# Ledger of designs, part 1: peptides against a protein of PDB entry 5NXQ

All scores and structures are predictions.

Target 1, 114 residues: chain A of PDB entry 5NXQ
Amino acid sequence: EIQIPVSMAAEEEYLRSKVLSELLTDTLENDGEMYGNENEVLAALNGAYDKALLRLFASACSDQNVEKALSLAHELKQDRALTAAVKISERAELPSLVKKINNIREARYEQQLK
Structure headers, positions and changes below count from the first letter of each chain, unless a header shows other numbers.
Peptide ipSAE was made for these designs. It is ipSAE averaged over its two directions, with the distance scale d0 held at 1.0 Angstrom where the peptide's residues are scored. Compare it between designs on one protein only; published cut-offs may not apply.
The geometry check fails a fold that doesn't show the stated peptide or that is severely misdrawn somewhere.

## One batch from the design tools (peptide; aimed at target 1 R55)

Design b1_p8_1 (made by RFdiffusion4)
Pose (drawn by RFdiffusion4):
Structure b1_p8_1 (pose): chain A 114 residues (1-114), chain P 8 residues (1-8)
Amino acid sequence: as target 1 above (114 residues)
Amino acid sequence: SLVDEILS
């Protein structure tokens, strides 16, 4: 059976999780539950989404592509995932990227104050 | 941790 590179597999998993998460969120926001495990599935789905996105983020940092990495960070869902991205940026010694990601966290926190 | 796993 064909082996898939972890970097290429992460892009597919990110997109799949993105699609499935959007579909299941629309279902829960309009129709509610039908099968019985949608809430748990959506929670795991958002988790897999950010994890795959953090793997692509690490590849962008390894390639010193700060711009691509920031765009990937913008697509993150969980605030804890933004924290993980900061730590990856620090471990990649990209201080300019840390500041811009921390601006995203602060901006979201500002929405939390409204 | 998640960061260690991602960078492994």
Fold by OpenDDE base, seed 3:
Structure b1_p8_1 (fold): chain B 114 residues (1-114), chain A 8 residues (1-8)
Amino acid sequence: as target 1 above (114 residues)
Amino acid sequence: SLVDEILS
């Protein structure tokens, strides 16, 4: 058994989840065929995507790379993932990042109201 | 992991 570094494993999972999510989305948009479980599949894929992304985010926080962490946070899709990012940032003692992520959440809330 | 714990 070869042990893969956590960061590399996270990158691989992120890329895989991202590709699958995008492919499924494109397929549904272009082919228009619905089988009844697409929303559930999309939710699962988005969950996996965000989870992988959060691992990268946590790594960036550990490196004290706030700019990278913030960039990754912008790529998160689900609100629950942003909440998780806030918690990670808090534990990493990065209050400026916490504020910026909360701003992202607020901006998305405002967009949903429109 | 931390992420697993938070999202679980």
Scores: peptide ipSAE 0.202, ipTM 0.857, DockQ to the pose 0.218
OpenDDE base, seeds 1, 2, 4, 5: peptide ipSAE 0.200, 0.200, 0.194, 0.196; ipTM 0.856, 0.856, 0.854, 0.855

Design b1_p8_1_s1 (made by RFdiffusion4, then SolubleMPNN)
Fold by OpenDDE base, seed 3:
Structure b1_p8_1_s1 (fold): chain B 114 residues (1-114), chain A 8 residues (1-8)
Amino acid sequence: as target 1 above (114 residues)
Amino acid sequence: SLVDEILS
């Protein structure tokens, strides 16, 4: 058994989840065929995507790379993932990042109201 | 992991 570094494993999972999510989305948009479980599949894929992304985010926080962490946070899709990012940032003692992520959440809330 | 714990 070869042990893969956590960061590399996270990158691989992120890329895989991202590709699958995008492919499924494109397929549904272009082919228009619905089988009844697409929303559930999309939710699962988005969950996996965000989870992988959060691992990268946590790594960036550990490196004290706030700019990278913030960039990754912008790529998160689900609100629950942003909440998780806030918690990670808090534990990493990065209050400026916490504020910026909360701003992202607020901006998305405002967009949903429109 | 931390992420697993938070999202679980």
Scores: peptide ipSAE 0.202, ipTM 0.857, DockQ to the pose 0.218
OpenDDE base, seeds 1, 2, 4, 5: peptide ipSAE 0.200, 0.200, 0.194, 0.196; ipTM 0.856, 0.856, 0.854, 0.855

Design b1_p8_2 (made by RFdiffusion4)
Pose (drawn by RFdiffusion4):
Structure b1_p8_2 (pose): chain A 114 residues (1-114), chain P 8 residues (1-8)
Amino acid sequence: as target 1 above (114 residues)
Amino acid sequence: SSLLEMVD
């Protein structure tokens, strides 16, 4: 059976999780539950989404592509995932990227205060 | 990449 590189597999998992998360969120926001495990599936789905996105983020940092990495960070869902992205940026010694990601966290916290 | 240790 064909082996898939972890970097290439992460892109597909990110996109799949993005699609499935959007579909299942539309289902729960309009029709509610039908099968019985949608809420747990959606929670796991958002978790897999950010994990795959953090792998692509690490690859962008490894490639010193700060711009691509910031765009990937913008697509993250969980605030804790933004925290994980900061730690990856620090590990990658990209201080300019840390500041811009921390601006995203601060901006979201400002929405939390409204 | 060694950065993937932070994710995994």
Fold by OpenDDE base, seed 4:
Structure b1_p8_2 (fold): chain B 114 residues (1-114), chain A 8 residues (1-8)
Amino acid sequence: as target 1 above (114 residues)
Amino acid sequence: SSLLEMVD
């Protein structure tokens, strides 16, 4: 079997999950039709989406590309994914990135309180 | 890999 580089595989999965997530979101927001499983499907898609992003994030960290890593972190949807990103950043010994990601988390918490 | 499982 042909081995695909991790980054390429992650990008493919990211794009796929992003498209599907956007399609579902648009349908719910614009059409308002509910069939009973949309939330579960969306959650699964978001999980796959964030997981794919985290792979890209890890790659960026390995490349010491902090700007790219930060940009990817902003695209993460779930708080648990941001937590994972922090841990990845810690392992990569990028304290400035850790702080910036924590700022993202804090900002999202504050927004939820409003 | 274990970190990625946190999102599953």
Scores: peptide ipSAE 0.180, ipTM 0.862, DockQ to the pose 0.218
OpenDDE base, seeds 1, 2, 3, 5: peptide ipSAE 0.175, 0.179, 0.158, 0.179; ipTM 0.860, 0.861, 0.856, 0.863

Design b1_p8_2_s1 (made by RFdiffusion4, then SolubleMPNN; from b1_p8_2, 3 letters changed)
Fold by OpenDDE base, seed 1:
Structure b1_p8_2_s1 (fold): chain B 114 residues (1-114), chain A 8 residues (1-8)
Amino acid sequence: as target 1 above (114 residues)
Amino acid sequence: SPLLSEVD
């Protein structure tokens, strides 16, 4: 059996999840058809998407690539995923990244209140 | 990963 590096596997999962999530979102926005389970499917896809991103994020942190890590954090959709990213950053001893991710969270909170 | 399980 061919062993695939964790980062490559994560990238594949990310791309797959991203495509499916975007496809579903676009379909709902453009066609407006509801079958009753779209939100559940979207939530599952978003979960898989964020999980894949977090694996890439963890890899970036391990590489001490703060800029890449931050870019990936901006792509995270769920607040819980940002929280996970903060924890990963803390374990990686990257306090500057922690602050920047918390800023992202705060900005999103403010946007939701508007 | 325990951290990834938080997003599951």
Scores: peptide ipSAE 0.101, ipTM 0.824, DockQ to the pose 0.215
OpenDDE base, seeds 2, 3, 4, 5: peptide ipSAE 0.098, 0.099, 0.101, 0.098; ipTM 0.822, 0.822, 0.823, 0.822

Design b1_p8_2_s2 (made by RFdiffusion4, then SolubleMPNN; from b1_p8_2, 4 letters changed)
Fold by OpenDDE base, seed 1:
Structure b1_p8_2_s2 (fold): chain B 114 residues (1-114), chain A 8 residues (1-8)
Amino acid sequence: as target 1 above (114 residues)
Amino acid sequence: SPLWEEVE
């Protein structure tokens, strides 16, 4: 039985979830077709997307690649995912990364208020 | 437990 490396599996899942999320979003924007469950499907896909990203994020933190980790954090969609990223950063003892991720969260809060 | 499991 072939065992896939964790990092490669995470990347594969990230790419898959990203493509599916983008395709569905584009389809809805361009065609305007509604079947009644698109928002729920999108939410599930976004969840899978963020989960996959967080795996990559955790890997970057383990590698102490702060710049890569920060770049990945910017790609996270959900606030709860950013919260998870903060917790991962804390466990990795990367306080500078924690601060930067919190800045991302604060910036998004301000955008939502406008 | 992995923290990403708390998201989904």
Scores: peptide ipSAE 0.304, ipTM 0.890, DockQ to the pose 0.297
OpenDDE base, seeds 2, 3, 4, 5: peptide ipSAE 0.301, 0.301, 0.298, 0.297; ipTM 0.890, 0.889, 0.888, 0.888

Design b1_p8_2_s3 (made by RFdiffusion4, then SolubleMPNN; from b1_p8_2, 3 letters changed)
Fold by OpenDDE base, seed 4:
Structure b1_p8_2_s3 (fold): chain B 114 residues (1-114), chain A 8 residues (1-8)
Amino acid sequence: as target 1 above (114 residues)
Amino acid sequence: SPLWELVD
């Protein structure tokens, strides 16, 4: 079997997860139908989405592409994913990126207080 | 280890 590069696989999974997440979100927002498991499905999709993004993020960090990494970090949905991004950034020895991601987290915390 | 392994 041909091995697919991690970044390529991550992009495919990201697109897949993004589409599915958006479809579910749109359905819930527009139709308002709940069958009891939509939130769980959405959570799972968000998890997969963030996981895929994090792989792309890690790739960007490896490439020392801070701007791309930061852009990807902004797309992360879960706080735990941002935490993972910080960890990856630290390992990549990108302190400026660490700070910027922490700023994202702080901003989201403040927004939740509203 | 590769950075991407930290995702897991």
Scores: peptide ipSAE 0.126, ipTM 0.789, DockQ to the pose 0.824
OpenDDE base, seeds 1, 2, 3, 5: peptide ipSAE 0.118, 0.122, 0.114, 0.122; ipTM 0.793, 0.791, 0.780, 0.791

Design b1_p8_2_s4 (made by RFdiffusion4, then SolubleMPNN; from b1_p8_2, 4 letters changed)
Fold by OpenDDE base, seed 2:
Structure b1_p8_2_s4 (fold): chain B 114 residues (1-114), chain A 8 residues (1-8)
Amino acid sequence: as target 1 above (114 residues)
Amino acid sequence: SPLLAEVE
């Protein structure tokens, strides 16, 4: 049996989720309506997208590739996903990464206040 | 993986 590496599986799921999210976005922009459940579907897709990214993020943390991890964190859409990234970073004992991700969260929070 | 526990 051929085992697919975790990172490869995560990348596949990320790409799939990203494409689906983009397709939904494009559809909403062009057609404007999707059976009245657009927001729910979008939330689900964004959740799947972030989940896939977090798996990549965890892999990067395991490799102690902080630059890659940080780059991935910037791609996260939901605040809850950033929170998860912080927790992962803490478990990986990467305090510098924790701080940088918290800075991302704070920046987004400040933008919401404006 | 303990790191992946936070993903779910």
Scores: peptide ipSAE 0.222, ipTM 0.876, DockQ to the pose 0.824
OpenDDE base, seeds 1, 3, 4, 5: peptide ipSAE 0.222, 0.222, 0.218, 0.217; ipTM 0.875, 0.875, 0.873, 0.873

## One batch from the design tools (peptide; aimed at target 1 R80 A92)

Design b1_p9_1 (made by RFdiffusion4)
Pose (drawn by RFdiffusion4):
Structure b1_p9_1 (pose): chain A 114 residues (1-114), chain P 9 residues (1-9)
Amino acid sequence: as target 1 above (114 residues)
Amino acid sequence: MHVEADDFE
């Protein structure tokens, strides 16, 4: 069977999780539950989404592509995933990227104060 | 410098 590179597999998993998460969120926001495990599936789905997105983020950092990495960070869902992205940026010694990601966390926290 | 994503859940 064909082996898939972890970097290429992460892009597919990110997109798949993004699509499935959007569809299941629309289902729960309008129709509610039908099968019985939608809430748990959506939670796991958002978790796999950010994980795959953090793997692409690491590749962008490894490639010193700060701009691409920031755009990937913007697509993150969990606030704890933004924290993970900051630690990856620090481990990659990209201080300018750390500041911009921390601006995202602060901006979201400001929405939490409204 | 090469970096990899940490374990995330």
Fold by OpenDDE base, seed 4:
Structure b1_p9_1 (fold): chain B 114 residues (1-114), chain A 9 residues (1-9)
Amino acid sequence: as target 1 above (114 residues)
Amino acid sequence: MHVEADDFE
């Protein structure tokens, strides 16, 4: 049995989830609902997407690669995923990264208020 | 250091 490294598996899942999420989003924006469950499917895809990203994020934190971790955090879609990223950063003892991720969250909140 | 992404539930 061929064992695939966890990081490679996470990257594959991320890319797959990203593509599917983008395709579904584009379809909804242009064609509207076709089956009545697109929002549920999108939510599931976004969940898988963020989960995959967080695995990559955790790996970057383990490597003490703050810049890579931050770049990945910017790609997270859900606020709960950003919260998870903060927790991971705290455990990794990366306070600068914690601050930067919190800034991302604050910026998104401010954008939602406008 | 090893960090897990298990915080995403």
Scores: peptide ipSAE 0.104, ipTM 0.829, DockQ to the pose 0.739
OpenDDE base, seeds 1, 2, 3, 5: peptide ipSAE 0.099, 0.100, 0.088, 0.102; ipTM 0.825, 0.828, 0.794, 0.828

Design b1_p9_1_s1 (made by RFdiffusion4, then SolubleMPNN; from b1_p9_1, 3 letters changed)
Fold by OpenDDE base, seed 2:
Structure b1_p9_1_s1 (fold): chain B 114 residues (1-114), chain A 9 residues (1-9)
Amino acid sequence: as target 1 above (114 residues)
Amino acid sequence: MKVEAPEFE
């Protein structure tokens, strides 16, 4: 049995979930058909996407690769995922990364108020 | 230290 490294498995899941989210979005924009569950499907796909990213983020934090971790945090869609990234960064004892992620959250909040 | 992702639901 070929054991895929956890990081490679997380990258595969990220790419898969990203592609599925993009395909669903494009389909909804082009076909205009509402099946009644699109919002639930999109939420599930976005959840899977952010979950996969958080695994990569945790790996980057374990490697003390703050630049990679920050780049991954910018790709997170949901605020709850950014909150999870803060918790991971705190556990990794990366206070600079915590501050940078909080800045991303604040910037997104300010954009929602405009 | 190995950092694991928290449960994300």
Scores: peptide ipSAE 0.084, ipTM 0.811, DockQ to the pose 0.853
OpenDDE base, seeds 1, 3, 4, 5: peptide ipSAE 0.083, 0.082, 0.082, 0.083; ipTM 0.811, 0.809, 0.808, 0.809

Design b1_p9_1_s2 (made by RFdiffusion4, then SolubleMPNN; from b1_p9_1, 3 letters changed)
Fold by OpenDDE base, seed 3:
Order: C-alpha cells, then structure tokens, then sequence
Structure b1_p9_1_s2 (fold): chain B 114 residues (1-114), chain A 9 residues (1-9)
C-alpha cells in the first residue's frame, strides 16, 4: 500500500472540500431551489472544509511556519474552527499566533453585531 | 513536536 505523506493527503482533502463547498454554493445561488436539505449539506461541507484546513494548520504549526498558519486561520469559516486553531497554537507553544487568531475571532464577532 | 489537529466533530 503506497502511504501518501500526511501533509499531501491533508492538502488533497482541503482542495477537494474547498471545490465541493464552492460548487454547492454556486449551485444554490444560481438555481434558487431549496429542496429543504441544502442547509444541512452546506453545514456538513463547511465542517469537512474546516476540518481539512485544521489539518493543514496543524502541519504549519508543526513546521513553525506562523505566516502560513495565520493565512490558513483566515480561511476558516466557523468560530468553532478558530477555537480549535487556538488550541492547536497553544499546544504548539505559539503565543503570538494565539493572539492573532483571537483578534480574527473578535473582528468577526464585531462584524456580526453590525 | 508534531502537533495533531484536535478532534473537530
């Protein structure tokens, strides 16, 4: 069995999840027909997308690549995923990254209040 | 240190 490197498998899963999330979003925007389950399908796809991103984020933290890790954190959709990224950054002993991710969370919360 | 992603359920 050819073992694909964990980083390459995580990148492939991220790209797949990103493309599927974009295609579904575009389809819903164009067809306007809600079959009643689209919100559940979107939530599942967003969950898979953020999970794949968090694997890449953990890899970037392991590499001590704070710039790449921060760029990936900006791509996270759900607040729960940003909370997971904080926990990863804390375990990686990256306090500067923790602060930057918390600033992203605060900025998103302030935007939802307007 | 290898940092693994926590369970994101």
Amino acid sequence: as target 1 above (114 residues)
Amino acid sequence: MVVEAPEFE
Scores: peptide ipSAE 0.074, ipTM 0.786, DockQ to the pose 0.851
OpenDDE base, seeds 1, 2, 4, 5: peptide ipSAE 0.068, 0.070, 0.074, 0.070; ipTM 0.769, 0.774, 0.785, 0.773; seed 4 fails the geometry check

Design b1_p9_1_s3 (made by RFdiffusion4, then SolubleMPNN; from b1_p9_1, 3 letters changed)
Fold by OpenDDE base, seed 4:
Structure b1_p9_1_s3 (fold): chain B 114 residues (1-114), chain A 9 residues (1-9)
Amino acid sequence: as target 1 above (114 residues)
Amino acid sequence: MEVEAPEFE
């Protein structure tokens, strides 16, 4: 059995979840076909996507690659995933990254209030 | 030091 490195497995799962979520979104927007479970499938895909991204984010923090970590944080969809990224950044002792992720959260909240 | 990701469900 070939053991895939954890980082490579996380990248594969991220790419898979990204492609599937984009495909489902495009199908719903363009074809208008509703089978009654699309919202549940999309929520599950978004959950898997953010989980995979958080693994990549944790790896970037371990590498002290703040620029890569910040880029990955912008790709997170759910607010709870940004909260998890803050906790990872705090444990990594990266206070500048914590502040930048909190700014992403604040900007998203301001967009929801308009 | 490997940064362990908090559990995310």
Scores: peptide ipSAE 0.069, ipTM 0.773, DockQ to the pose 0.826
OpenDDE base, seeds 1, 2, 3, 5: peptide ipSAE 0.067, 0.069, 0.055, 0.059; ipTM 0.769, 0.776, 0.749, 0.743

Design b1_p9_2 (made by RFdiffusion4)
Pose (drawn by RFdiffusion4):
Structure b1_p9_2 (pose): chain A 114 residues (1-114), chain P 9 residues (1-9)
Amino acid sequence: as target 1 above (114 residues)
Amino acid sequence: SIEEIIEDF
């Protein structure tokens, strides 16, 4: 059976999780539950989404592509995932990227104050 | 490591 590179597999998993998360969120926001495990599936789905996205983020950092990495960080869902992205940026010694990601966290926190 | 950070997440 064909082996898939972890970097290429992360992109597909990111997109799949993005699609499935958007579909299941639309289902729960309009129709509610039907099968019985949608809430748990959606939670795991958002978790897999950010994880795959953090792997692509690490590859962008490894390639010193700060711009691509910031765009990937903007697509993250969980606030804790933004924290993980900051630690990956620090481990990659990209201080300029740390500041811009921390601006995203601060901006979201400002929405939390409204 | 970066990979450890991802796995801890």
Fold by OpenDDE base, seed 1:
Structure b1_p9_2 (fold): chain B 114 residues (1-114), chain A 9 residues (1-9)
Amino acid sequence: as target 1 above (114 residues)
Amino acid sequence: SIEEIIEDF
């Protein structure tokens, strides 16, 4: 059986999850509430989106491409996903990236408190 | 593993 390269599979899943998340967001903004399970569907889509991004992030870390990794981290939606990115960065022994991701987290915390 | 971190975040 033909196996899909890891990076290609991750990119495909990222694009799929990103499109679904954006389409759902647009629907909510323009058409209003969904029937009953809106929040559950959003949570599932956001989870899939961040998981796909984290796989790309891990790949960037493996390549020692800190700039790409940081750019991907900025696209993460959930704080728990940023925490996962920190863990991955620690495993990759990239302390400068750890600090920069924690700065993203702190900035988002400050925004939430306004 | 890294995959476990991603799957269970």
Scores: peptide ipSAE 0.640, ipTM 0.961, DockQ to the pose 0.784
OpenDDE base, seeds 2, 3, 4, 5: peptide ipSAE 0.639, 0.638, 0.640, 0.639; ipTM 0.961, 0.961, 0.961, 0.961

Design b1_p9_2_s1 (made by RFdiffusion4, then SolubleMPNN; from b1_p9_2, 4 letters changed)
Fold by OpenDDE base, seed 1:
Structure b1_p9_2_s1 (fold): chain B 114 residues (1-114), chain A 9 residues (1-9)
Amino acid sequence: as target 1 above (114 residues)
Amino acid sequence: SIDDIIEEY
């Protein structure tokens, strides 16, 4: 059986999850409610989206590509995903990246409090 | 492992 490279599989899942999340978001913004479970579906899609991003993030960390890793972290939607990114960065022994991701988290916290 | 972190976030 043909095995798909990990990076390729992660990128495919990221793109799929991103498209689905964006399409659902656009539908809610323009058409309103559909089935009454849109928030639940959106949460699941966002979870899959962030999970796929974290796979890419981990790959970037493994490559010691801090700039790419940071760019990917900015695309994460959920705070719990940023927390996971911090943990991954710690395991990768990238303290500068840890600090920068925590700055992202703090900035989002401040924005939510407004 | 990093895989566990991603699966459990």
Scores: peptide ipSAE 0.516, ipTM 0.945, DockQ to the pose 0.827
OpenDDE base, seeds 2, 3, 4, 5: peptide ipSAE 0.513, 0.512, 0.515, 0.515; ipTM 0.944, 0.944, 0.944, 0.944

Design b1_p9_2_s2 (made by RFdiffusion4, then SolubleMPNN; from b1_p9_2, 3 letters changed)
Fold by OpenDDE base, seed 1:
Structure b1_p9_2_s2 (fold): chain B 114 residues (1-114), chain A 9 residues (1-9)
Amino acid sequence: as target 1 above (114 residues)
Amino acid sequence: SIEDIIEEY
């Protein structure tokens, strides 16, 4: 059996999850009707999306590509995913990236308070 | 492992 490279698999999963999440989000924004399971489906899709992004993020950290890693972190949707990104950055011994990701978290916290 | 962090976030 042919094994798909980790980076390729992560990119494919990211793109698929992103498209599905965006399509469902757009549908809800345009239609506005709920049938009872859309929020649950969105949560699952967002989870898969962030998981795929985190794999790309980890790869960028391994490459010591802080700029790419930070760009990917900005695309994360869930706070718990940002927390995971911080943990990954700590393992990669990238303290500057840790600080920048925490700044993203703080900015989102302030936005939620408004 | 980093994979564990990703799976358990």
Scores: peptide ipSAE 0.566, ipTM 0.950, DockQ to the pose 0.814
OpenDDE base, seeds 2, 3, 4, 5: peptide ipSAE 0.565, 0.565, 0.566, 0.563; ipTM 0.950, 0.950, 0.950, 0.950

Design b1_p9_2_s3 (made by RFdiffusion4, then SolubleMPNN; from b1_p9_2, 3 letters changed)
Fold by OpenDDE base, seed 5:
Structure b1_p9_2_s3 (fold): chain B 114 residues (1-114), chain A 9 residues (1-9)
Amino acid sequence: as target 1 above (114 residues)
Amino acid sequence: SIEDIIEAY
């Protein structure tokens, strides 16, 4: 049937997961609970969100678009996703991007210490 | 592969 480019598919999944994550976050902030499995749902959504972002990130790296890749890395929520981004950057032979992503990680660590 | 990295993150 209709063939969708991988980048477009990733974008679609990212947008979907982002919207759902935001909706869930708003619900939890306003109501405090949902169906009794909020944490599990949130984890799943965050996982899907970061996974979709990583595909976009990989695409940006493939295009040698370091600025776009870095911008996408800033949108990653989980540290394990940043670690994956570092690995992808290494495979793409973008050492400057590796350093910048590690700086993001360090900054987040510092924020958690505050 | 990069895809393997993404699937295993």
Scores: peptide ipSAE 0.594, ipTM 0.954, DockQ to the pose 0.779
OpenDDE base, seeds 1, 2, 3, 4: peptide ipSAE 0.590, 0.592, 0.593, 0.592; ipTM 0.953, 0.953, 0.954, 0.953

Design b1_p9_2_s4 (made by RFdiffusion4, then SolubleMPNN; from b1_p9_2, 4 letters changed)
Fold by OpenDDE base, seed 5:
Structure b1_p9_2_s4 (fold): chain B 114 residues (1-114), chain A 9 residues (1-9)
Amino acid sequence: as target 1 above (114 residues)
Amino acid sequence: SIEDIIAEY
């Protein structure tokens, strides 16, 4: 049927997961209701979110668009996703991006120590 | 491959 470019598909999934994650977060913060599976749902959404972002990130790396790639890396939620971004950057032979992403990781570690 | 990295992160 209709062929959708991989980048557009990734963008769609990213936006979907982002909206749902935000909705769930708002619901939990404002209503405080627990149904027993919120953490599991949130984890799944965050996983899908980061996975979609990583595909966009990989596309940016392929385009040699370091600034866009770095901006996307800042949007990643999970540390394991940042690790994946580092690996992708290494494959793309973008050492400056590797360093900058590791700086993001270090900054987040420092924040967790506070 | 890069796709493998994404799939396994």
Scores: peptide ipSAE 0.551, ipTM 0.948, DockQ to the pose 0.775
OpenDDE base, seeds 1, 2, 3, 4: peptide ipSAE 0.546, 0.546, 0.546, 0.547; ipTM 0.948, 0.948, 0.948, 0.948

## One batch from the design tools (peptide; aimed at target 1 K51 L54 R55 C61)

Design b1_p10_1 (made by RFdiffusion4)
Pose (drawn by RFdiffusion4):
Structure b1_p10_1 (pose): chain A 114 residues (1-114), chain P 10 residues (1-10)
Amino acid sequence: as target 1 above (114 residues)
Amino acid sequence: FDLSEFYDIL
């Protein structure tokens, strides 16, 4: 059976999680539950989404592509995932990227105050 | 998050 590189597999997982998360969110926001495990599935789905996105983020940092990495960070869902992205940026010694990601966290926190 | 895998990518 074909082996898939972890970097390439992360892109497909990100996209799949993004699609499935959007579909299941539309289902829960309009029709509610039908099968009985949608809420748990959506929670796991958003978790897999950010995890795959953090892998792509690490690859962008490894490639010193700060711009691509910031765009990936913007697509993150969980605030805790933005924190994980900051730690990856620090580990990658990209201080300019840390500041821009921390601006995203502050901006979201400002929406939390409204 | 367990960041060990991500650190290995770096």
Fold by OpenDDE base, seed 4:
Structure b1_p10_1 (fold): chain B 114 residues (1-114), chain A 10 residues (1-10)
Amino acid sequence: as target 1 above (114 residues)
Amino acid sequence: FDLSEFYDIL
């Protein structure tokens, strides 16, 4: 069996999860109907999406590509994923990235309060 | 350091 490189697997899962999440979101916005498990499905998709993104994020940090890492962080959906990104950035000794990701978190907190 | 430890963080 041929093993797929982590970065390639992460990219594939990210794209798949992104497409499915967007499809579900568009469907719910258009239909306006819920049948019971849509939120559960969405949560599962978001989890897989963020997990894949974090692998890409870690790869970007490993490459010392702060710009790419920050761009990926903006795409993360869950706060717990942003927290993970901060921890990865700290381990990678990228303090400027840590601050910028925390700024993303703070901005989202403020948006939740409006 | 090895970042692989974070690949399954979620």
Scores: peptide ipSAE 0.139, ipTM 0.821, DockQ to the pose 0.143
OpenDDE base, seeds 1, 2, 3, 5: peptide ipSAE 0.134, 0.138, 0.137, 0.132; ipTM 0.820, 0.821, 0.821, 0.817

